# Designs tried in a protein design run: peptides against a protein of PDB entry 5JXT. Part 133

Target 1, 319 residues: chain A of PDB entry 5JXT
Amino acid sequence: SLLPKKEINVYIGMSEMQVKWYQKILEKDIDAVNGAGGKRESKTRLLNIVMQLRKCCNHPYLFEGAEPGPPYTTDEHLIYNAGKMVVLDKLLKRIQKQGSRVLIFSQMSRLLDILEDYCVFRGYKYCRIDGSTAHEDRIAAIDEYNKPGSDKFIFLLTTRAGGLGINLTTADIVILYDSDWNPQADLQAMDRAHRIGQTKQVVVYRFVTDNAIEEKVLERAAQKLRLDQLVIQQGRAQVAAKAAANKDELLSMIQHGAEKVFQTKGAFGTMAEKGSQLDDDDIDAILQAGETRTKELNARYEKLGIDDLQKFTSESAYE

## One batch from the design tools (peptide; made by RFdiffusion4, then SolubleMPNN)

Design b2_p19_7_s1 (from b2_p19_7, 10 letters changed)
Fold by OpenDDE base, seed 5:
Structure b2_p19_7_s1 (fold): chain B 319 residues (1-319), chain A 19 residues (1-19)
Amino acid sequence: as target 1 above (319 residues)
Amino acid sequence: MDEAWEARRRERREALAAR
């Protein structure tokens, strides 16, 4: 029988470079961030801020002028300048040592470009599929990854391209490097490994930048997933659960952690304490803390009714 | 934007291949 998947949110601090770029993004649109734009603030402007903040949470080199150079080189700076890369780098070593194989999903094809350069730098053999991959090349990459005795350790996928019904049950670890606004897209990504033919316990690591917009992206995704489940169970119209974020929701998401980011000098959380020198015990602590927070998050939304889940709850800032 | 990204990516790859 297929074992239930284990899902763990991995809460990761920003690097010093990420904090600087996160501040710069907020400062550029400070009037919008403070809600001073009122009725004049466009939803498009807020969506643009959200997208820049999400890029920052993924990797600062997604911005022009953040990458050291010219000359542009791939080295340890590619890792230590992004909190998610620091955790990924340690986690992949553990996963490989355990004889596991891993799917890495992102919303951003340019992040997959960084992850390719990282794979080459670390000597990890990989496959890649994104939205631009030709159908024939996609089949070839899947077959190469799934073949008996495949030396491909990592499969890099965009969440949407990976969601298209492919079987990757030869992997037992899934890393969601970022989250989709639609939790069903992430579930579809997990289901590439967590499917009939899987023989191992599937473990899903969801990377979440701590004290940043990604916590609110995660909360909104969890809220939406629970609402979708309750709407199906109660036979109500699904229309409310699919609503795009309103201006006030977007503003609340942008404001989340912004004050603490402005007050922070250097890196954040575990990245401030250990940076690139994270050891196996630090990873175990991050995973354990993540498992606890994941249980708490799930328990919060399991207690809510449909009417509560239709309201954007900003209240998570006071616990 | 895309051309500048691809240029940096090519340069990084060339530097890795030279190691």
Scores: peptide ipSAE 0.583, ipTM 0.943, DockQ to the pose 0.538
Fold by OpenDDE base, seed 4:
Structure b2_p19_7_s1 (fold): chain B 319 residues (1-319), chain A 19 residues (1-19)
Amino acid sequence: as target 1 above (319 residues)
Amino acid sequence: MDEAWEARRRERREALAAR
């Protein structure tokens, strides 16, 4: 029988470089961040800020002038300059040692480019598909990954490209490197491994940059998912979940953690204490804290009714 | 933007292949 999937939000501190670039993004649009733009602030501008902050949470090298060089090299700096890469690097070693195989999903094809270079650097054999991958090449990559005795450890996918009904039950670990605004896209990604034909316990690790916009992206996704579930259960088809964030919601999301980011000198959390020198105990602590926070987040939204879930609460789940 | 990204990526890959 298919075991229920285990989902864990992995809350990850920013590296020093990420903090610096996060500050720079906020400072560049400080009037918009402070709400000084008022009614004149375009939703498009706020969406752009959100996208830049999400890029920063993924990897600072997504910005021109962040990568050290020239010469541009793939080395340990590719890992330690992004908190998610530090955790990923340790987690992948553990996953490999366990004899598991892993799907890594991202919204950003350019992040998959970084992850390819990382895979080459670490000697991880991988497959890749994204939105630009030809249909024949997608089939070939899936077949190469799924073949008996495949030496491909990692499959790199954009969340939307991976959502296209493919079977990847030869993997038992799913890493959501970032989250979709639509929680159904992430569920569809998980369902590539968590499907009929899976023989192992599927574990989903959702990476979330702590004290950053990604916490609010996650909260909003959890809120929407719960609302969608309740609407289906109650037959209230007319409760159109507001698919798009309004300006005030976007502003609140941008402002989340901004003050602490401005006050921070160096890295956040475990990234400040250990940096790239995370050991197995540090990873276990991060995973345990993540499991606790995941349960708390789910328990918060499970108690909310439709009317409460339709209200954007600016209040953090943790405030 | 894409050209600069691909240029850095090529340089990184060339450096890895030279190791």
Scores: peptide ipSAE 0.584, ipTM 0.943, DockQ to the pose 0.590
Fold by OpenDDE base, seed 2:
Order: structure tokens, then C-alpha cells, then sequence
Structure b2_p19_7_s1 (fold): chain B 319 residues (1-319), chain A 19 residues (1-19)
């Protein structure tokens, strides 16, 4: 029988460089962030801010002028300048020692480019599939990865490209480097490893930048997933239609953690305490804290009815 | 934007291959 998947949110602080770039993104559009634009501020502008903040949470080198150089090099700076890379680097070493194989999903093909350069730098053998990968090359990459005795440790995928019904049950670890706005896309990605033919316990690590917009992306995705489940269970198919965040929801998401980000000099959370010098005990602590917060998050939404889940009020999650 | 990204990526890869 297929074992239930274990899902753990991994809450990660921003690096100093991420904090600096996060501040810069907010400052560039400070009037929109403060809601001073009123009814005139376009939903498109807020969506653009959200996308830049999500890029920052993934890696600052996604912005022009963030990468040190010229000359441009792949070195330890590629890791320590992004909190998610610091945690990923330690976690992958552990996963490899356990004899596990890993799928890494992202929404951003350019982040996969960074992860490829990281894989080369660390000597990790990998496969890659994204939206631009030709059909034949996709088949070849899947077959190479799934081959008995394959030396490919990592499969890099865009979440949507990984959703295309492929079987990757030769991996037992899934890392969601970022989250989709649609929780079903992430579930479809997980189901590439968590499928008939899997013989191991599938573990899913969802990376979430702490005290940033990604917490609100996660909360919204969890809320939506619970709503979708309740709607299916109650036969109320019509309720699923409010998929897109409204303007006020987007503004609230942008504002989340912004004050603390502006007050912060240097890195955030675990990145401020230890930076790139995380040990195995630090990773265990991060994973344990993540498991606790994941249970708490799920328990909050399990108690909510359909009417409560339709109201994206920041208040109703804390009462 | 894409050309500048690919240029930096190429430079990084060339530097790695020279190590």
C-alpha cells in the first residue's frame, strides 16, 4: 500500500542580501505598499510587487545588479546570499547520505538555472525539465532519472511541467522551493513521487520565507485547499470560483512583515544567528519547528467553515 | 534582460569549467 506523504513547511529567514533587496522592492513602490494609491492603484501593480517579492524570497540574483561581479562566478556566495539555498545545501547533503533521491520544484525557470549552477558547483548529478523542454528531451530526462541504478540524484522541475502526469516514483523526497498560488499545482507535483509504484515514505519539504509575503501565499493556499475540499464534500461546486486575490488581499500580503523588514539591519531569523554555518542540529531544529507550525496551520483551517474560509480576513486566523 | 542573464550564466559556467 502507498504510505501517506509527510508534508513539512520549512520556515527560512532571509539573508542580509535578501532583506536589502526586499526593502528596495517595497521602497520603490512605497505609496502602493502603504495603500496611499487608494482606489486608483491598479491590481496589476500590486501583482507585480508580489512577483518581485516572491523572486526576492527565492534568490536575490534574479535581479539585475544583485549578483557580485564581474567577473561572475559560481561560489559559496550563490548559497549564503539566499536563505533557501543555505537550508537546501544542508538538507541535500543529509538526503544524499540517507540514499534518497529528490525532486526540486519551482515556479521560476530562472531559479532552476541557479539550481543547475549550484548542482554543478556541488557535483550533484541532475536532470531538468521546464516549460521550454522539448517532448523528446522530457522523455529522455525522465527515463535517465528513473533508470535502475541511475546516478542522477536531483530532478529539477518547474511545478507546471512536473504536473504533466509523469511518474517519478524513483524519488522519495520532494522539495517545493516555492509555492504555486494554486495548491492543486503543488499537489500534482507531489503526486509525481507519491504514486502507485512508490516503495518509500514520500516526504515533502515546502520552503517558506519567514516574516515575508510567502507566509501569506502559504496561508492563502491552505485556506483555498480547505475550501475546495469542503466544497467537494458538500457538493457545493459553485463556491470554487473566487480563485484570484482581490486588491485588498494583495495589499495585505505585501504589507505582511514589511515593517519588520524595514527595521531589520542584516539577516532574518536563523540566518541572523548562524548565517551559512548551519549544522545538522540547526537543520533538525528548523525541521521540528516547521513540523509544529505545519500542524498548527492545518489545525486552524480544519476548524473553519465554508463561510469563514471565503472571508480572507487576517483577523479570523488569530481568534 | 534574458541576454544579460544568459551572459552571466555563461561566465559562471566557464569559470567553473576552468577550476
Amino acid sequence: as target 1 above (319 residues)
Amino acid sequence: MDEAWEARRRERREALAAR
Scores: peptide ipSAE 0.586, ipTM 0.943, DockQ to the pose 0.554
Fold by OpenDDE base, seed 1:
Structure b2_p19_7_s1 (fold): chain B 319 residues (1-319), chain A 19 residues (1-19)
Amino acid sequence: as target 1 above (319 residues)
Amino acid sequence: MDEAWEARRRERREALAAR
């Protein structure tokens, strides 16, 4: 029988470079961030800020002028300048040592470009599929990854390209490097490994930048997922989960953690304490804290009814 | 924007292949 998925949110501090770029993004549009734009502030401008903040949470090298150089090199700086890469680098070593194989999903094809260079740098054999991958090349990559005795350790996928009905049950670990606004897209990605034919316990690690916009993206995704479940259970198909965040929701998401980010000199959390020198005990502590916070998040939304889940509770923006 | 990204990506890959 297929074992249930184990899902763990992995809460990760920003690197010093990420904090600097996060501050710079907020400062560039400070009037919009403070809500001073009022009715004149476009939803498009707020969405652009959200997109830039999410890019920062993924990797600062997604911005022009963040990457060291010229000359541009792949080295340890590719890892230590992004909190998610520091944690990923340690987790992949463990996953490989356990004889597991891993799917890594992102919303951003340019992040897959960084992860591809990282795989080459670490000597990890990989496959890649994104939205630009031809159908034939996609089949070939899947077949190469799934073949008996495949030496491909990692499969790099965009969440949408990975969602398209493929079977990747030869992997037992899923890393969501970022989250989709639609929790169903992430579920569809996980279900590539968690499907009939899987023989191992599937473990899903969801990376979440702590004290940043990604916590609110996660909360909104969890809220929507619970709402979708309750709508199905209660037969209330007309409860269209508000598919798009309103301006006030977007502003609240942008403001979340912004004050602490502005006050921070250097990195956040475990990244401030250890940086790239995270050991096995530090990773275990991050995973344990993540498992606790994941249970607490799920328990919060399990107690809410449809009417509560339809209200975006802005109250959690100031805590 | 895409050309500048691909240029940096090529440079990084060439540097990795030279190691």
Scores: peptide ipSAE 0.587, ipTM 0.943, DockQ to the pose 0.588

Design b2_p19_7_s2 (from b2_p19_7, 10 letters changed)
Fold by OpenDDE base, seed 2:
Parts: structure tokens; C-alpha cells; sequence
Structure b2_p19_7_s2 (fold): chain B 319 residues (1-319), chain A 19 residues (1-19)
């Protein structure tokens, strides 16, 4: 029988470079961030800010002028300049030592480009599929990864490209490097490994930048998933329709952690204390804290009815 | 731009192949 998947949110602090770029993104549109634009603030502008903040949470090198150089090199700076890369680098060593194989999902093909350069730098053999990959090349990559005795450790996928009905049950670890706005897209990605033919316990690590917009993206995705579940259970198909964040929700998401980011000099959390010098005990502590916070997050939304979940603004999360 | 992204990536890959 297929074992239930274990899902753990991994809460990760920003690097010093991420804090600097996160501040710069907020400062560039400070009037919009403060809500000073009023009724004239376009939903498109807020969505653009959200997209830039999510890029920053993934990797600062997604911005022109963040990467050190010229010359541009692949070195340890590719890792220590992004909190998610620091945790990923330690976690992949552990996963490999355990004899596991890993799917890494992202919404951003350019992040997969960074992860390819990282894989080459660390000597990790990998496959890649994104939205631009030809159909034949997708089949070849899947077959090469799934081959008995395959030397491919990592599969890099965009979440949407990985959602296309493929079987990757030869992997037992799933890393969601970032989250989709639609929790069903992430579930479909997990279901590539968590499917009939899986022989191992599937573990899903969801990376979440702590004290940043990604916490609110996660909360909103969890809320939506619970609503979708309750709607299915109650047969009330009409309730699911308001999936798009309104302007006030987007503004609240942008403002989340912004004050603390502006006050911060240097990195956040474990990244401030240890930076790239995380050991195995630090990773265990991060995973344990993440497991606790994941249970708390799920328990919060499990107690809410449909009407409560529909009214749930970011402010009511404190009751 | 996409062209500048590719150029930096190609430079990183050359530097890595020279190690």
C-alpha cells in the first residue's frame, strides 16, 4: 500500500544579500507598500511587487546587479547569498547519504538555471524539465531518471511542467523550492513521486522564507486548500470561485514582515547566527521547528468552517 | 534581459570548466 506522504514546511531566514534586495524592492515602490496609492493603486502594480519579493526569496541573482562580477563565477557565493540554497546544500548531502533521490520543483525556470549551475558545481547528476522542454526531450529525461540504476540524483522541474501526469516514483524526496498560488499545482507536483508504484515513504520539504511574503503565500494557499476540501465534502461547488487575491490582501501580504526587514542590518534567523556554517544539528533543528509550525498551521485551518475561511483576512489569523 | 542572463550563465559555465 502507498504510505501517506510526510509534508514539512521548512522556514528559512534571508541572507544579508536577500535582506538588502528585499528592502530595495519595497523602497522602490514605498508609496504602494504604505497603501498611499489609495484607489488608484493598480492590482497589477501590487502583483509585480509580490513577484519581485518572491524572486528575492528564491535567489537575489534573479536581479541584474546582484550577482558578483565580472568575471561571473559559480562558487560558494551562489549558496551563501540565498538562505534556501544554504539549507538545500546541506539537505541534499543528507538525502544523498540516505540513498534517496530528489525532485526539486520551482515556479521559476531561471531558478532552475541557478540550480543547474549549482548541481554542476557540487557534482550532482541531474535531469531537467520546464515549460520550454520539447516533448521528446521530456520523455528522454524521464526515462533516463527512472532507469534502473540511474546515476541521476536530482530532477529539476518547473511545478507546472512536472504536473503533466508523469511518473517519478523512483524519487522519494520532493523539495518545493517555492510554492504555487494554487495549492493544487503543488499537490500535483507531489503526486509525481507519491503515486502507485512508490515503495518508499515520500517526504515533501516546502521551503518558506521566514518573516517574508512567502509566509502569507503559504497561509493563503493552506486556506484555499481547506476551502476546496470543505466545498468538495459539502457538495457546494459555487464557493471556490474567489481564488484571486484582492488589492487589500496583496497589500497585506507585501507589508508582512516589511518593518522588520527595514530594521534589519544583515541576515535573518539562523542565517544571521551561522550563515553557510550550518551543521547537521542545525538542519535537524530547522526541520523539527518546521514540522511543529506545519502542524500548527494545519490545525488553525482545520478548525475553521467555510464561512470563517471565506472571511479570513490576514488580521483574523491572530485569534 | 534574457540575453544578459544567458551571457552570465555561459561565463559561469566557462569558469567552472577551467577549474
Amino acid sequence: as target 1 above (319 residues)
Amino acid sequence: SEARWRARREERRRALAER
Scores: peptide ipSAE 0.632, ipTM 0.958, DockQ to the pose 0.634
Fold by OpenDDE base, seed 4:
Structure b2_p19_7_s2 (fold): chain B 319 residues (1-319), chain A 19 residues (1-19)
Amino acid sequence: as target 1 above (319 residues)
Amino acid sequence: SEARWRARREERRRALAER
């Protein structure tokens, strides 16, 4: 029988470089961030800010001028300059030691480019597919990963490309390096490993940058998922969950953690204390804290009815 | 740009292959 998947949100502090770039993104559009643009501020401008903040949460090298060089080198700086890479690097060592195989999903093909360079740097054997991968090359990569005795430890996928009905049950670990705005896209990605033919306990690690835009992306995705479930259960199919965030939602998401980011000198949380020198105990602490916060987040939305979940209540997140 | 992104990636890969 297929075991239930275990899902854990892994809350990760920003590196010092991420904090600096997050500040720069907010400062560049400070009038929009403060809501000073009023009714004239375009939804497109706010969506652009959200996209830049999400890039920063993933890796600062997604911005021109953040990467050290020239010369441009792949070295330890590729890891320590992004909190998610620091946690990923330690987690992958543990995953490999336990004899597991891992799918890593992202929304950003350029992040997969960074992860490829990381895999080469660490000597991890990998496969890759994204939106630009030819159909034949996708089949070949899937077959190479799934073959008996495959030396491929990691599969790198864009979430939407990985959602295309493929079977990857030869992996038992799923890392969502970032989240889709549509929680169904992330579920479809998880279901590549959590499917008929899986023989192991599937564990899903969802990386979430703490005190940043990604917490609000996660909350909104969880709210939407619960609403979709309740609508199906109650037969209220006519309640189209508003697929797109409104302007005020986007502004609230941008503002979340912004003040704390401006006040922060250096890195956040465990990244400030340990940086790239996380040990196995630090990872266990991060995972345990993540498991607790995941249960709390789920419990918050499980108590809400359809009418509450349809209201974007900023207030119900702070009680 | 995409061209500058690829150029930096190629440079990183060359430097890593020379190690």
Scores: peptide ipSAE 0.632, ipTM 0.957, DockQ to the pose 0.637
Fold by OpenDDE base, seed 1:
Structure b2_p19_7_s2 (fold): chain B 319 residues (1-319), chain A 19 residues (1-19)
Amino acid sequence: as target 1 above (319 residues)
Amino acid sequence: SEARWRARREERRRALAER
């Protein structure tokens, strides 16, 4: 029988470079961030800020002028300048040592470009699929990854490209490097490994930048998922979860952690304490803290009714 | 731009091949 998947949110601090770029994004649009535009603020402007902040949480090299160079090189700086890369680097070493194989999902094809360069730098053999990959090349990549005795350790996928009904049950670890606004897209990605034919316990690591917009993206996705489940269970078809965040929700998401980011000199959390020198004990502590916070997050939304789950309030996260 | 992104990627890949 297929074992239930284990899902763990991995809460990761920003690197010093990420903090600097996060500050720069907020400062560029400070009037919008402070809500000074009120009802006149463009929803498009807020969505653009959200997208830049999410890029920053993924990797600062997604911005022009963040990457050191020219010359542009792949080196340890590719890792230590992004908190998610520091954790990924240590986690992949552990995953490989345990004889597991891993799917890495992102919303951003340019992040997969960084992860390819990282894989080459670390000597990890990989496959890749994104939205631009031709159908024949997708089949070839899947077959190469799934073949008996495949030397491909990592499969890099965009979440949407990985959602296309493919079987990747030859992997037992799933890393969601970032989250989709639609929690169903992430579930569909997990279901590539967590399917009939899987022989191992599937473990899903969801990377979440702590004290940043991604925490609110996660909360909103969890809320939506619970609402979708309750609507299905109660037959209340009329409760179409408003798929698009309103302006006030977007503003609240942008403001989350912004003050602490402005006050911070250097990195956050374990990235400030250890930086790239995370050991196995530091990873275990991060995973344990993540497992606890994941249970707490789920327990919060399990107690809420449909009417409460329809109200995205920043306060409902603290009640 | 996408062109500048590709150019940086190609440069990184060359630097990796020279190691």
Scores: peptide ipSAE 0.636, ipTM 0.959, DockQ to the pose 0.574; fails the geometry check
Fold by OpenDDE base, seed 5:
Parts: sequence; structure tokens; C-alpha cells
Structure b2_p19_7_s2 (fold): chain B 319 residues (1-319), chain A 19 residues (1-19)
Amino acid sequence: as target 1 above (319 residues)
Amino acid sequence: SEARWRARREERRRALAER
């Protein structure tokens, strides 16, 4: 029988470089961030800020001028300049030692480019599929990954390309490097490993940058997922969650953690304390804290009715 | 730009192949 999947949100501090770039993004549009643009501030401008902040949470090298060089090199700086890469680097070593195989999903094809360079740097054998991958190359990559005795450890996928009905049950670990605005896209990605033919316990690690916009992306996704579940259960199809965030929701998401980011001169949390020197105990602590916060997040939304779930809750910005 | 992104990536890959 298929075992239930275990889902853990992994809350990760920003590196010093991420904090600097996050500040720079906010400062560039400070009037919009403070809501001073009023009714004239376009939803498009706020959405652009959100996308830049999400890029920063993924990797600062997604911005021109963040990467050291020329010459441009792949080295340890590719890892320590992004909190998610520091955690990923330690977690992948553990996953490999356990004899597991891993799917890594992202919304950003350029992040997969960074992850490819990382795989080459660490000597990890991988496959890749994104939205530009030809149909034949997609089949070849899937077959190469799934073949008996495949030496491919990692499959790199964009969430949308990975969602397209493929079977990847030869992997038992799923890493969501970032989250989709639509929680169903992430579920469809997980279901590539968590389906008929899986013989192992599937574990899903969802990376979430702590004290940043990604917490609000996660909360909104969790809210939407619970609302979708309740609508299905109650037969109330007309009560679908709004597909797109409104202007005030986007502003609230941008403002979340912004004050603390401006007050911070270095890295956040475990990234400030340990940086690239995270050990196995630090990873266990991050995973345990993540498991607790995941339970708390789920419990918050499980208690809410449909009417409460239709309101964007900004509560965690002031507590 | 996409062209500058690819150029930096190609440079990184060459540097890795030379190690």
C-alpha cells in the first residue's frame, strides 16, 4: 500500500548577501512598500516587487551584479550566498547516504540553471526538465532517471513541467525549492513521486525563507488549499478562492518582515550563527522546528471556516 | 538579459571543466 507522504516546511534564514539584496529591492520602491503610492500604485508594480523578493529568497545570483566576478566561477560562494543552498547542500548529502533519490522543483528555470552548476560542482548526477524541454528530450530524461540501476541522483524540474502526468516513483524525496501561488501545482509535483508504484515513504521538504515574503506565499497557499478542500466537501463550488492576490494582499506580503530586514546588518537565524558551517545537528534542529511550525500552520487553517478563509489574514505581521 | 545570463553560465562551466 502507498504510505502517506510526510510534508515538512523547512524555514531557512537569508544569507548576508540575500539580506543586502532584499533591502535594495525594498529601497528601490520604498514609496510603494510603504503604501504611499495610494490608489495610483499599480498592481503590476507590486507584483513585480513580489517577484523580485521571491527571486532574492531563491538565490541572489538571479540579479545582475550580485555574482562575484568576472571571472565568473562556480565555487563555495554559490552555496553560502543563499540560505536555501546551504540547507540543500547538507540535506542532499544526508539523502544520498540514506540511499534515497530526490526530485527538486522550482518555479524558476534560471534557478535550475544554478542548481545544474551546483550539481556539476558537487559531482551529483542529474536529469533536468523545464518548460522549454522538447518532448523527446523529456521522455529521454524520464527514462534515464527511472531506468533500473540509474546513477542519476537528482531530477531538476520546473513545477509546471514536472506536473505533467509523469511517473517518478523511483524517487522518494521531493524538495520544493520554492512554492507555487497555486498549491495544486505543488501537489501535482509531489504526486510524481507519491503515487501507485512508490515503495518507500515519500518525504516532501518545502523550503521557505524565514522572515520574508515566502512565509506569506506559503500562508496564502495553505489558506487556498484549505478553502478548496472545504468547497469540495461542502459542494459550494461558487466559493472558489480568488486566483490572484489583490493590491492590499500584495502590499501586506511585501511588508512582511521588511522592518526586521532593514534592521539586520548580517544574515538571519542559523545563517548568522553558523553560515556554511551547518552540521548534522543544525539540520536536525531546522527540520524539527520546521515540523513544529508546519503542524501549527496546518492547525491554524483547519480551525477556520469558509468565510474566514476568504479573508486574507495579515495577523502574523503584528505579532 | 538572457544573453548575459547564458554568458556567465558558460564562463562558470568552462572554469569548472578546467579544475
Scores: peptide ipSAE 0.631, ipTM 0.958, DockQ to the pose 0.632

